Peptides against a protein of PDB entry 6NYY. Designs and how they scored, part 60

Target 1, 212 residues: chain A of PDB entry 6NYY
Amino acid sequence: KHFEQAIERVIGGLEKKTQVLQPEEKKTVAYHEAGHAVAGWYLEHADPLLKVSIIPRGKGLGYAQYLPKEQYLYTKEQLLDRMCMTLGGRVSEEIFFGRITTGAQDDLRKVTQSAYAQIVQFGMNEKVGQISFDLPRQGDMVLEKPYSEATARLIDDEVRILINDAYKRTVALLTEKKADVEKVALLLLEKEVLDKNDMVELLGPRPFAEKS
Target 2, 212 residues: chain A of PDB entry 6NYY as posed
Amino acid sequence: KHFEQAIERVIGGLEKKTQVLQPEEKKTVAYHQAGHAVAGWYLEHADPLLKVSIIPRGKGLGYAQYLPKEQYLYTKEQLLDRMCMTLGGRVSEEIFFGRITTGAQDDLRKVTQSAYAQIVQFGMNEKVGQISFDLPRQGDMVLEKPYSEATARLIDDEVRILINDAYKRTVALLTEKKADVEKVALLLLEKEVLDKNDMVELLGPRPFAEKS

## One batch from the design tools (peptide; aimed at target 1 D106)

Design b2_p29_2_s4 (made by RFdiffusion4, then SolubleMPNN; from b2_p29_2, 15 letters changed)
Fold by OpenDDE base, seed 4:
Structure b2_p29_2_s4 (fold): chain B 212 residues (1-212), chain A 29 residues (1-29)
Amino acid sequence: as target 1 above (212 residues)
Amino acid sequence: EEQAKKLVEFLKEEEELAREEARKELAKE
């Protein structure tokens, strides 16, 4: 309770009335955020949605607030579902509009970073093996990769496979749940902000037991 | 950045394929 309220206050305080979205932009954002929301709802290991909003905050056109999982350890399955949830906005835009906005590019970057981290930092790929290398942070000099060019190519290939798998999974899910994405998007256009209760009302109870 | 661009291009190609498949499935209903 106190932590949720603190997050709401921090995020609520950033609700500067930023630029009014044009109706078409607002529609795109609503379907984008609905894609994230629905993916998160139907993926067992995804972070549960607390709040989804199409109200512009700072540089973002929309935002979804997830329960900060104080989870320090993630399984491969958890990371995959998280990747799928991150792709949900992009996939929704694709399904409904046949186009992808620049907002979806940032999500793809996050997915790419997650995939590299799984393979290179966490050793979660059997072909690459149990290696752990620090990925260069933004602004760090690209230090010599501690692995061969052949290993680098293998990593790149396995990253593509992992992202493609996450993408296909997200496409399949949101295609199946297309009507649910539309319901969420339409309600977002009306209310601008949805909470967990709105999602339960629209979609029914989340099909996964809340991990207490 | 170049690797990310190549990945985006690859994903676009796979997206087009996935779109074509999804359109085929949606057209069957």
Scores: peptide ipSAE 0.013, ipTM 0.421, DockQ to the pose 0.022
OpenDDE base, seeds 1, 2, 3, 5: peptide ipSAE 0.017, 0.018, 0.011, 0.015; ipTM 0.395, 0.456, 0.381, 0.442; seeds 1, 2, 3, 5 fail the geometry check

Design b2_p29_3 (made by RFdiffusion4)
Pose (drawn by RFdiffusion4):
Structure b2_p29_3 (pose): chain A 212 residues (1-212), chain P 29 residues (1-29)
Amino acid sequence: as target 2 above (212 residues)
Amino acid sequence: KTVYPLYEEWEIYKEKLEEAEELYEEEEE
């Protein structure tokens, strides 16, 4: 047990128990983290989940703990299910509330960087073609693009087609599973953390083969 | 805050797992 608290501390960051939220904020954060939990539960190629918490941990109000699959060959479908898991947070607080918050900013930075990487860096697109470019990192102040402007216009169009296909896929997921999202978040307001076992108590066994 | 693409998360997890094993040994000492 003392080891599992270390794995979480290194990945997650400092865990602020005293930094309380308003009752209308905890209601939002729970619906946000349940989105991550349920969409990560029902998708096939998404990571197996360890723990979901609504306690503030580091630069965040909620926290989700995943077990990333050690694999060296991501396919097109295995990257879409990782995008549809990340976008699941905004989708759940949009189905239930109708208001969208600024809490999904870091969820959208991962979606954006995982869309440019499929199109620009890998060859996962038809319109741009099978062309690879050295995509700049965060610490790399980009001087000029290694391609034209009409190509940049072509790339940012395809990123918009890609994320809004990932968005619609997840809206069609958390409406079919709308009641299961509410089951998860109402326990998150009661018990501020959820292990894998008490998610099996809620949702039954996960309907995919998972290696542990 | 530093954010990474989703395909790089397993490599980051492997490196942080090694750091979590060293932190566990230091706490046991």

Design b2_p29_3_s1 (made by RFdiffusion4, then SolubleMPNN; from b2_p29_3, 13 letters changed)
Fold by OpenDDE base, seed 2:
Structure b2_p29_3_s1 (fold): chain B 212 residues (1-212), chain A 29 residues (1-29)
Amino acid sequence: as target 1 above (212 residues)
Amino acid sequence: MEIIPLYEEAKVFKEKLKEAEKLLKEELE
């Protein structure tokens, strides 16, 4: 327990117990985090959930902690499930509240970055082809794209398709598991922090073997 | 162990972020 807390402090920053979220904000965070947690629970290639919290840390109002797989290579399927898990918070908000909050901005950014990387760096899109280009770093003046404007448009279209597919998949999953999302959210509102054992007690064992 | 911050307090650029999210939603529809 002490070691985990120490790691959490190092990685997530100090708990800002002083930030009292308004009840509605706390509710939003709880359902957001529940969406991530449940999506990760029922997606085969998602990283195993270790902890989910709605206690603010640093700039974060909530977080999930996962055990990353010790792998350097990812399949398209793995990346898709990761995208879906990342979209879980936003999708949960959509399902339960029908509104967009700024809380999902970082998730959307991550998903977008992943989609572009899959298409332009990893060659995982058949239409674009087996190409690998370096993505411009944030702030780098994209002087010369290594591809035509037509290719750029194609890339953008395929990125949107990929993200949309991931979004739809996540919507389908969390709609099916809507009751589970609610259970997790309600328990988060009560306990503020859930671990893997809490999830098992609430939802049953994760249906996928944890590949360590 | 990886901690993924999933909900961040966006105080400063709240409006711009809302617009961006709206646009993204529209693109996903």
Scores: peptide ipSAE 0.045, ipTM 0.340, DockQ to the pose 0.043
OpenDDE base, seeds 1, 3, 4, 5: peptide ipSAE 0.015, 0.027, 0.010, 0.010; ipTM 0.352, 0.343, 0.260, 0.310; seed 5 fails the geometry check

Design b2_p29_3_s2 (made by RFdiffusion4, then SolubleMPNN; from b2_p29_3, 13 letters changed)
Fold by OpenDDE base, seed 2:
Structure b2_p29_3_s2 (fold): chain B 212 residues (1-212), chain A 29 residues (1-29)
Amino acid sequence: as target 1 above (212 residues)
Amino acid sequence: MEVVPLYEEPKLFKEKLKLAEKLLEEELK
């Protein structure tokens, strides 16, 4: 217990128990986090879920924590599932509320960054080709792009395609698993924090063997 | 409303775990 709390403090920041979320906000967070949790549960290449919480921490109002695999190399399929898991919150909000909130901003940023990295750094796109360019770091004056404007447009188009594909995949998954998302969300509203065991009790065992 | 999934790269996660372990050790002292 103490160890987990310390990890949570380091990773998620201090619990802001004083921030009482409005019921509607809490509901939104619960379904958002449930979307992440369920997407991660049913995606083969997603990292194992450790914890999902709707207790505000630091700047976050909730989180799903996953144990990253001890791997440094990722396949395209793995990155796609990771993108889908990351989109799970936003997709859940869309499915259940039909509205978009600002809560998924960081998720969208991460997905966008991943998509660009796949295309321009990892050479994972056939149209763009096997190229590897360094993405400008935040704050770096984008001096000369190592590619033409036409290539830049192509990259942007392919990034959008990749993100949209991931989004559609996530929509399909969470639509199929809509009842599970709701179960998780409702349980989150009750318990505020769920662990892997709670998920197993609720949804059954994860269908994929955890690669240790 | 900011909702952040805690999905970190393995390296960052390991570093944070180590940090958490240190913090725990300090609190237990």
Scores: peptide ipSAE 0.036, ipTM 0.354, DockQ to the pose 0.398
OpenDDE base, seeds 1, 3, 4, 5: peptide ipSAE 0.020, 0.006, 0.007, 0.006; ipTM 0.339, 0.319, 0.274, 0.316

Design b2_p29_3_s3 (made by RFdiffusion4, then SolubleMPNN; from b2_p29_3, 13 letters changed)
Fold by OpenDDE base, seed 3:
Structure b2_p29_3_s3 (fold): chain B 212 residues (1-212), chain A 29 residues (1-29)
Amino acid sequence: as target 1 above (212 residues)
Amino acid sequence: MEVIPLYEEAEKFKELLKKAEELLKKELE
């Protein structure tokens, strides 16, 4: 128990016990985190869920903790599922509240970063082609872009398309599993923290074998 | 099926990422 708590502090940051969420905020966070949790549960290449919490930690109002796979190489399919899982919170808010909060902005940034890397760094887009541009390290002065303005526009468009595809996939999934998202959200509002066993009791066993 | 290593964020692409994020927001709101 103490060991698990120590790991949580390292990964999720320090719990802010003094930060009290308003009831509406707490509800929003519960459904947001439920979206992440359920998306991860039903996506084959998502990392296995360890814990989901609506207790504020660090700068976050809640979190879903996953066990990362010990791998150095990722497929396009794996990256897509990771994007969908990341969008799960935003999509859940849209489905249940018809609105999107600022809490989803960080998730959107992460998804955008992933999409760009797939297209520009890894050459995973047929339209852009098999290109791989070296990404400068933080602090390096970039005087010129390694591609034309036309290519830059194309990259931007394809990034948007990829993100939208991931969003649509997530919407389809969480709409199908809407009842499950609600179950998780309601239980989060009651218990504030759920683990893998709680999820199994609520949703049944994860439909994919855990690879770690 | 393409296999790739994990990526690292680069500062030179931040502006493009911001633009993509804005476009996504417009389409999803």
Scores: peptide ipSAE 0.013, ipTM 0.350, DockQ to the pose 0.034
OpenDDE base, seeds 1, 2, 4, 5: peptide ipSAE 0.037, 0.042, 0.022, 0.013; ipTM 0.348, 0.361, 0.401, 0.379; seeds 1, 2, 4 fail the geometry check

Design b2_p29_3_s4 (made by RFdiffusion4, then SolubleMPNN; from b2_p29_3, 12 letters changed)
Fold by OpenDDE base, seed 3:
Structure b2_p29_3_s4 (fold): chain B 212 residues (1-212), chain A 29 residues (1-29)
Amino acid sequence: as target 1 above (212 residues)
Amino acid sequence: MEVIPLYEEAELFKKLLEEAKKLLEEELE
C-alpha cells in the first residue's frame, strides 16, 4: 500500500496539463482509458493498475499506468494479455461510439510490433517455427529478407491470426464488462484521476493476485 | 532484392487488424 502510494505520487508529479480537451474529446478519452483500465483489471497476466487519468500529459490525452513486473522473460500468454490490454482503449471506443479515433494509433503500433516480434523474433509460433531474426530498428531499411517469400506469407497469416485472437478476446471481455467500463468512464469524467482503490470500489477486488 | 522499412510492416499489420475486425463483425451478424 505504501509502495503504491509512493509510485502514484511520483507519477502524479510528472503530470503536466499541456492542452485543454473539448467536452467530446474528454468523453472519448474517458471511455478509451476506461477500456484500458478494465481490460487490465480482468486479464490475469496484465500488470497491476496504479493510476488512470484523462488529464493530458505530454503528447498523451490520457493514460493508464501499471506497475511493470521486474522480469526479463515473457510467456506467450503474458504477451497476449498485454496485447489485449493495449487494444482495450480502441475496443472501448468501438463498443460505445461505433467509431475509432486517431488516438488509438499508438496502441495499434504497439500491438503490431508485439505480434511481429512474437512470431519473427521470439519464435512463438508453431507453424512458422523456432526462428529468431533480428528486427530492424525504427527507420532502418532491410535490404534482404532473411526468409523466403513463402515464409513471409506464412508470417503474415499467423500475424493476422494472432491480432484477430487478441482483438476478439478484448471485444468479448469488454462487452461482458461493458457496465464496468461505463462506471469507470463516468467516474473519470467526474474525478479525472482514479487509483487502484477507486477501481476496487467500483469493480470489486481484482480477481487475480498482484503477481501473475 | 527487396528493401523494406519497418513502418511498412506496421502498415500491413494495421490492415490485418482491420480485416480481423470485419471478420468479427460478420460473425456476430
Scores: peptide ipSAE 0.019, ipTM 0.383, DockQ to the pose 0.018
OpenDDE base, seeds 1, 2, 4, 5: peptide ipSAE 0.016, 0.007, 0.007, 0.014; ipTM 0.418, 0.329, 0.371, 0.392

Design b2_p29_4 (made by RFdiffusion4)
Pose (drawn by RFdiffusion4):
Structure b2_p29_4 (pose): chain A 212 residues (1-212), chain P 29 residues (1-29)
Amino acid sequence: as target 2 above (212 residues)
Amino acid sequence: VIYEYKEEYEKYEPITDEEIEAAKEAFFE
């Protein structure tokens, strides 16, 4: 048990128990984190989940703890299910509320960087072609693009097509599983954390083979 | 299982160019 609190501390950050939220804020954060939990539960190639919390941990209001699969060859489908898990947070607080918040900012930075990487860096696109470019990092102040402007116009069109196909795939997921999202978040308001075991108590066994 | 997107869902706001651009600019800050 003392080891599992260390794995979480290094990955997650400091865990602020006293930084309370308003009752209308905890209701939002729970529906946001349940989106990450349920979409990560029903997708095939998404990571196995360890723990979902609504307690503020570091630069965040909620926290999700995943077990990333050690694999060296991501396919096209294995990256879409990682994107459809990340976008699941905004989708759940949009189905239930209609109001979208600024809390999905870091959820969108991962979607954006995982879309340029498929199109520009890998060869996961038809319109751009099988062309690889050295994509700049965050600490790399980009001087000039290694391609034209009409190509940049072609890339940013395809990123929009890619994310809005990941968005629609997740809206079609958390409406079919709308009642299961509400089951998860109502326990998150009661018990501020959920292990894997009490998610099996809610949702039954996960319907995919998972290696632990 | 992959579920079909329905017309009744078109009421939800999709992700826009302005949001993608703002997320791209926030990456380089």

Design b2_p29_4_s1 (made by RFdiffusion4, then SolubleMPNN; from b2_p29_4, 12 letters changed)
Fold by OpenDDE base, seed 4:
Structure b2_p29_4_s1 (fold): chain B 212 residues (1-212), chain A 29 residues (1-29)
Amino acid sequence: as target 1 above (212 residues)
Amino acid sequence: MKFEYTDELDKLRPITDEEIEAARKALFE
C-alpha cells in the first residue's frame, strides 16, 4: 500500500483537495475522463483500467490508472487502440458538449507524438517506408532532420491520416457507447473516484481477456 | 506495473477550432 501510494505520488503528484472546481468544470472533467475510460474499456488492445478520478492531482484535473500489458513489442493495432483511448476525452466532450477544452489539446499532442513515433521511428507506414529516425525529446532543440523536406511533408501527411483514422474510430465507438459514457460520467460526479469494480457494475465485465 | 494517464490542464476552458488547428500545424511544422 505504501509503495503504491509512493508510485502514485511520483507519477500523478499529490492530490489537490483544496482545489475546488466549479460545477461546469467538474462536469467537463467527468465526461472527459469517462470518454477515456469507456474507450479503454471497449478497445481490445487498450490497457485495463484500474482507477479513474476527477480529483485534481498535481497538474492534472483528472486521471486514469491502467495496468499495462507486460510486453516489450507493440503492434500497430495496439498503438492505434492506445491512440483512440487517448482521444476518448476529446471525443466525449464533442459528443456531449459540442466543444473541446485545453485538455483535448494535450491529448492531441500525445496522439501526434505517438503517430510520429510509429511512422518515423518504427517504420509502421507503407508510404514512408521502413525508416527509423530519432525524434527530439520534449524541450530539446529541434536539430536538422536527417531526411529531406519532401520526406518530412510525406511524414506529416501520413501522421495526419493516422490521427484522423484514430479519431474516426473513437467517434464511432463512443457514439455507439454514448449511454455508457454518460453512466460513467454521472457516477464520477457522484463518487469522484471509480475503480475497476465500479466499471464492471456499470458496464458489465470488460469484453476482452485481461493479459498480464 | 501500473501507470497513470494524467490530463494536465493549464486551464479548463473551451478551445477554439482555430487554436486546435494552430496547435496541429505547430506539431507538424
Scores: peptide ipSAE 0.142, ipTM 0.703, DockQ to the pose 0.061
OpenDDE base, seeds 1, 2, 3, 5: peptide ipSAE 0.121, 0.030, 0.030, 0.108; ipTM 0.664, 0.523, 0.578, 0.679; seed 2 fails the geometry check

Design b2_p29_4_s2 (made by RFdiffusion4, then SolubleMPNN; from b2_p29_4, 13 letters changed)
Fold by OpenDDE base, seed 1:
Structure b2_p29_4_s2 (fold): chain B 212 residues (1-212), chain A 29 residues (1-29)
Amino acid sequence: as target 1 above (212 residues)
Amino acid sequence: MRFEYKEEDDKLRPITDEEIAEAKAALQA
């Protein structure tokens, strides 16, 4: 319920807000970032984690750095894992705190954008079909949609389904790895910054071969 | 190449019912 509401909020384009981190917020960020880190660790097609930090940088409350795969083409499975990794923070908050915060609105935005792109631009949905449309950029006058309102509704429905599938997958993963998320979060609270070696020491080697 | 994820311009608080209502209203407008 909270997740769907958060998605609706992002789609609605509500403004972001910032503040100085308090201890409870720092705890939330630690578990949030731990969610991203652990999801990325155990998802085959996620980019390998290099660094995770809960030290605010500028307007950012925390961050994770990854070594991106040098690829220009993505499969549906790869995009799904990337969506799951992106949802890792929110899912961690849900698992540990039973809530979703206003933090990391960009995660939900990114997931939403990815879902629309998969369905509308990449033709990765069987119901919508093998069609490709350009998504309007933020600030562009939305020209008339090149498809019917019925198609628009179908797209919206399939986007929600895709996001929910990614969410459920992430919930299943991080629930299974709940102890690992806890370990990472606690270590983040202690060290504030973790690197790949810290993750290996804590979780063991990433179960997927790293591309050299 | 490195990819950096940042949580920018965020408050870490529960989403309020008012914000949810506003978002729903915006979607219906």
Scores: peptide ipSAE 0.020, ipTM 0.368, DockQ to the pose 0.053
OpenDDE base, seeds 2, 3, 4, 5: peptide ipSAE 0.014, 0.029, 0.016, 0.018; ipTM 0.359, 0.455, 0.367, 0.385; seeds 2, 3, 4 fail the geometry check

Design b2_p29_4_s3 (made by RFdiffusion4, then SolubleMPNN; from b2_p29_4, 13 letters changed)
Fold by OpenDDE base, seed 3:
Structure b2_p29_4_s3 (fold): chain B 212 residues (1-212), chain A 29 residues (1-29)
Amino acid sequence: as target 1 above (212 residues)
Amino acid sequence: MKYEYKKEHDKLREITDEEIEAARAALLA
């Protein structure tokens, strides 16, 4: 227990005891985190969930801890599943509340960045082609794009398509698993923190063998 | 060595689909 708490402090930061979530906010966070957790549970290439919490820590209102795969190369399919897991919170909010929160904005940013990188840096799009361009560094003024305006428009369109495909996949998954999302959310509201064992008890064993 | 990473979600404000699309557009620009 003490060792686990120490690890949690290092990884998750200190719990902000002074930050009290309103009941509706807490509910929203619970369903948001449940969406991530359930999406990750049923997506093969998502990182295994270790812990999910709705206790505010640091800058966040809720958080999840994952065991990253020791992998240096990612396939398009693996990146798609990671995108879907990242969209799980937003999709859960849509399914249960018909709205989304700023908590999903960071997730959308991450998904957008991933999609752009797949198409522009990794050459993973057939229409754009086998190209690899350096993405602008954060804060750098892009003076000139290494491709035409027509190519830029094509890239933008294909990025949107990829994100929308990931979103639709996530909607389909969490709609199918809506009852599981509800179970996880309700248990989060009760316990505030869930671990892998709680998830196994609630949902059954993860359908995929954990590779580590 | 087991490496762990944290995912954090920030303050809650309801945002519209228009705001989402605007944010997406800005990231693609």
Scores: peptide ipSAE 0.021, ipTM 0.487, DockQ to the pose 0.069
OpenDDE base, seeds 1, 2, 4, 5: peptide ipSAE 0.023, 0.019, 0.020, 0.022; ipTM 0.433, 0.416, 0.381, 0.459; seeds 1, 4, 5 fail the geometry check

Design b2_p29_4_s4 (made by RFdiffusion4, then SolubleMPNN; from b2_p29_4, 13 letters changed)
Fold by OpenDDE base, seed 2:
Structure b2_p29_4_s4 (fold): chain B 212 residues (1-212), chain A 29 residues (1-29)
Amino acid sequence: as target 1 above (212 residues)
Amino acid sequence: MKYKYEPSLDKLRPITDEEIEAARRALFE
């Protein structure tokens, strides 16, 4: 326990015990994090979950810890699963509350960045082609794009398609596993922190081998 | 052992339709 707490402090910062969430807020956080956790649990190429928490730390109201894979190259399938896991929180909110919150802003940003990277940098889209262009960093002054406006529109369209596909996949998954999401959320509301063992006890063993 | 930390949910409020539309424009215009 002491070791895990130390890791959490190093990685996530200090717990904000003084920040008391309203019950409805805490509920939203719980279901959001449960969405991530369950999506990650049932997606083969998602990183294995180590811990999920609804205790505020740093800037976040909740967080998850994963064991990253020791790989530098990713397939389209792997990236898709990662996108789905990232969308899990927002999708959970939609499924359970019929609304979306601002809480998933960072998740959406990550998904968007991943989608653009796949299409523009990794050449993973057949319509756009096997191209690799550098994407501007956030805040960079974009002077010129290395492609035409028509290509830009095509890229945007294909990004939408990719994100929508990931979203639909996530909706399908979490709808199928809706009961599991609820179980995790309810347990989070009770314990505030769940580890891998808690997930195993609740959902059974993760159906995929864990690589690190 | 390597860990990946993923913080989430900085602010919780319903997102407005206007914000959604603005985001859509920002991303895909």
Scores: peptide ipSAE 0.245, ipTM 0.749, DockQ to the pose 0.057
OpenDDE base, seeds 1, 3, 4, 5: peptide ipSAE 0.049, 0.244, 0.126, 0.243; ipTM 0.581, 0.749, 0.651, 0.648; seed 1 fails the geometry check

Design b2_p29_5_s1 (made by RFdiffusion4, then SolubleMPNN; its pose is not in this set)
Fold by OpenDDE base, seed 1:
Structure b2_p29_5_s1 (fold): chain B 212 residues (1-212), chain A 29 residues (1-29)
Amino acid sequence: as target 1 above (212 residues)
Amino acid sequence: SAFEKLAEERKKEEEEEKKKALEEKEKLE
């Protein structure tokens, strides 16, 4: 009750630079983006957000998971932490609101694509084995699957397992760091844009050495 | 993102409402 009232006062008293989102929508976005930001901060192999924003920009709300243009090789651990960061928005919404919104649709698509790529392109799954198949591009003719229907079912099952493991890891992390997600979300509602210095002030220094 | 789409939709709705309000004002003058 007192905390909800404090959030309502923050939402009601802020000079909204953007009238585009309703107060409740803006709250949902702030907690979603805070989930991504905190997951990226505490996952060693995730790329932390340099900028967190709830302002609609013509090319993206906050979480552009830019593959660092310079990194061509990823480990399984790096891909897992990136999946967890991508799930951070959805998981934050579940933890704070107990509801699922459509806000994570593109995140779920990215996670699904990454999971399939790990299993069928990179050979990173022991049950499927060290195989590499080209994923059909959207619009390419359904090339005959180079594998049986039994293998297709196995791939689908292992993709679900991998996504569920990443989801559980993200739930555990953001539940442990729930107070930090809330601090970031509240400051986002106030400032609408956070930088790296704001994150250091709220959370302390990132516990991992900056890869120079 | 789905939030980008929401923001774009809300922005279009706001622009359409402003346009209607301007057209109504011009009819009263």
Scores: peptide ipSAE 0.181, ipTM 0.646, DockQ to the pose 0.060
OpenDDE base, seeds 2, 3, 4, 5: peptide ipSAE 0.022, 0.000, 0.009, 0.057; ipTM 0.380, 0.325, 0.357, 0.535; seeds 2, 4, 5 fail the geometry check

Design b2_p29_5_s2 (made by RFdiffusion4, then SolubleMPNN; its pose is not in this set)
Fold by OpenDDE base, seed 5:
Structure b2_p29_5_s2 (fold): chain B 212 residues (1-212), chain A 29 residues (1-29)
Amino acid sequence: as target 1 above (212 residues)
Amino acid sequence: SAFDELAKELEEEEERRREEELERREAEE
């Protein structure tokens, strides 16, 4: 309990009681968070959400609480499933509303950062090769790229491919699980906060063994 | 940063694709 609450404060921030979501905003957030939750549930290498909330907090309109894994090493498969989970909110909004919100842009930025890091920092792309460059920090003018313009174009192309692959995978998954996204979203609109037990009740047991 | 530019390009490309999809749906009705 105390540890979970501490994690909630770190990840989700303090609950802002003063932010009243309009009914349509609340609906959008519920489907967005349901998309993340369902993607995390059905992706083997994603970290499933322990808590899903549509209550506005300091960092956003909704939040997802992950198991704190002190995992310093990620496989390519783990990073892909995490990218898909991150895209889950955006894809849910697209499936249900035919539009995306500004919250979905933040998720796309995170996915783009992850894709770029996989290719440029971790050397996880076969075409680009086993290269590792320091990623430009936000606001740092990259004065000199340590690679040619041709390599820069190749990196950009491979980043786009990786993001598009993750997006297509997420669309396929959430389209297949559309009814499950709806169930989670509707229950979020009722309860505002869901836990693991609520998810098990709605979706059944997670189809993957809990990685200890 | 190169990252921020790429992220922006991807956002703009996706918005364009959605507008094109919306226009296609409206033209099929």
Scores: peptide ipSAE 0.016, ipTM 0.413, DockQ to the pose 0.020
OpenDDE base, seeds 1, 2, 3, 4: peptide ipSAE 0.015, 0.016, 0.016, 0.009; ipTM 0.419, 0.392, 0.440, 0.344; seeds 2, 4 fail the geometry check

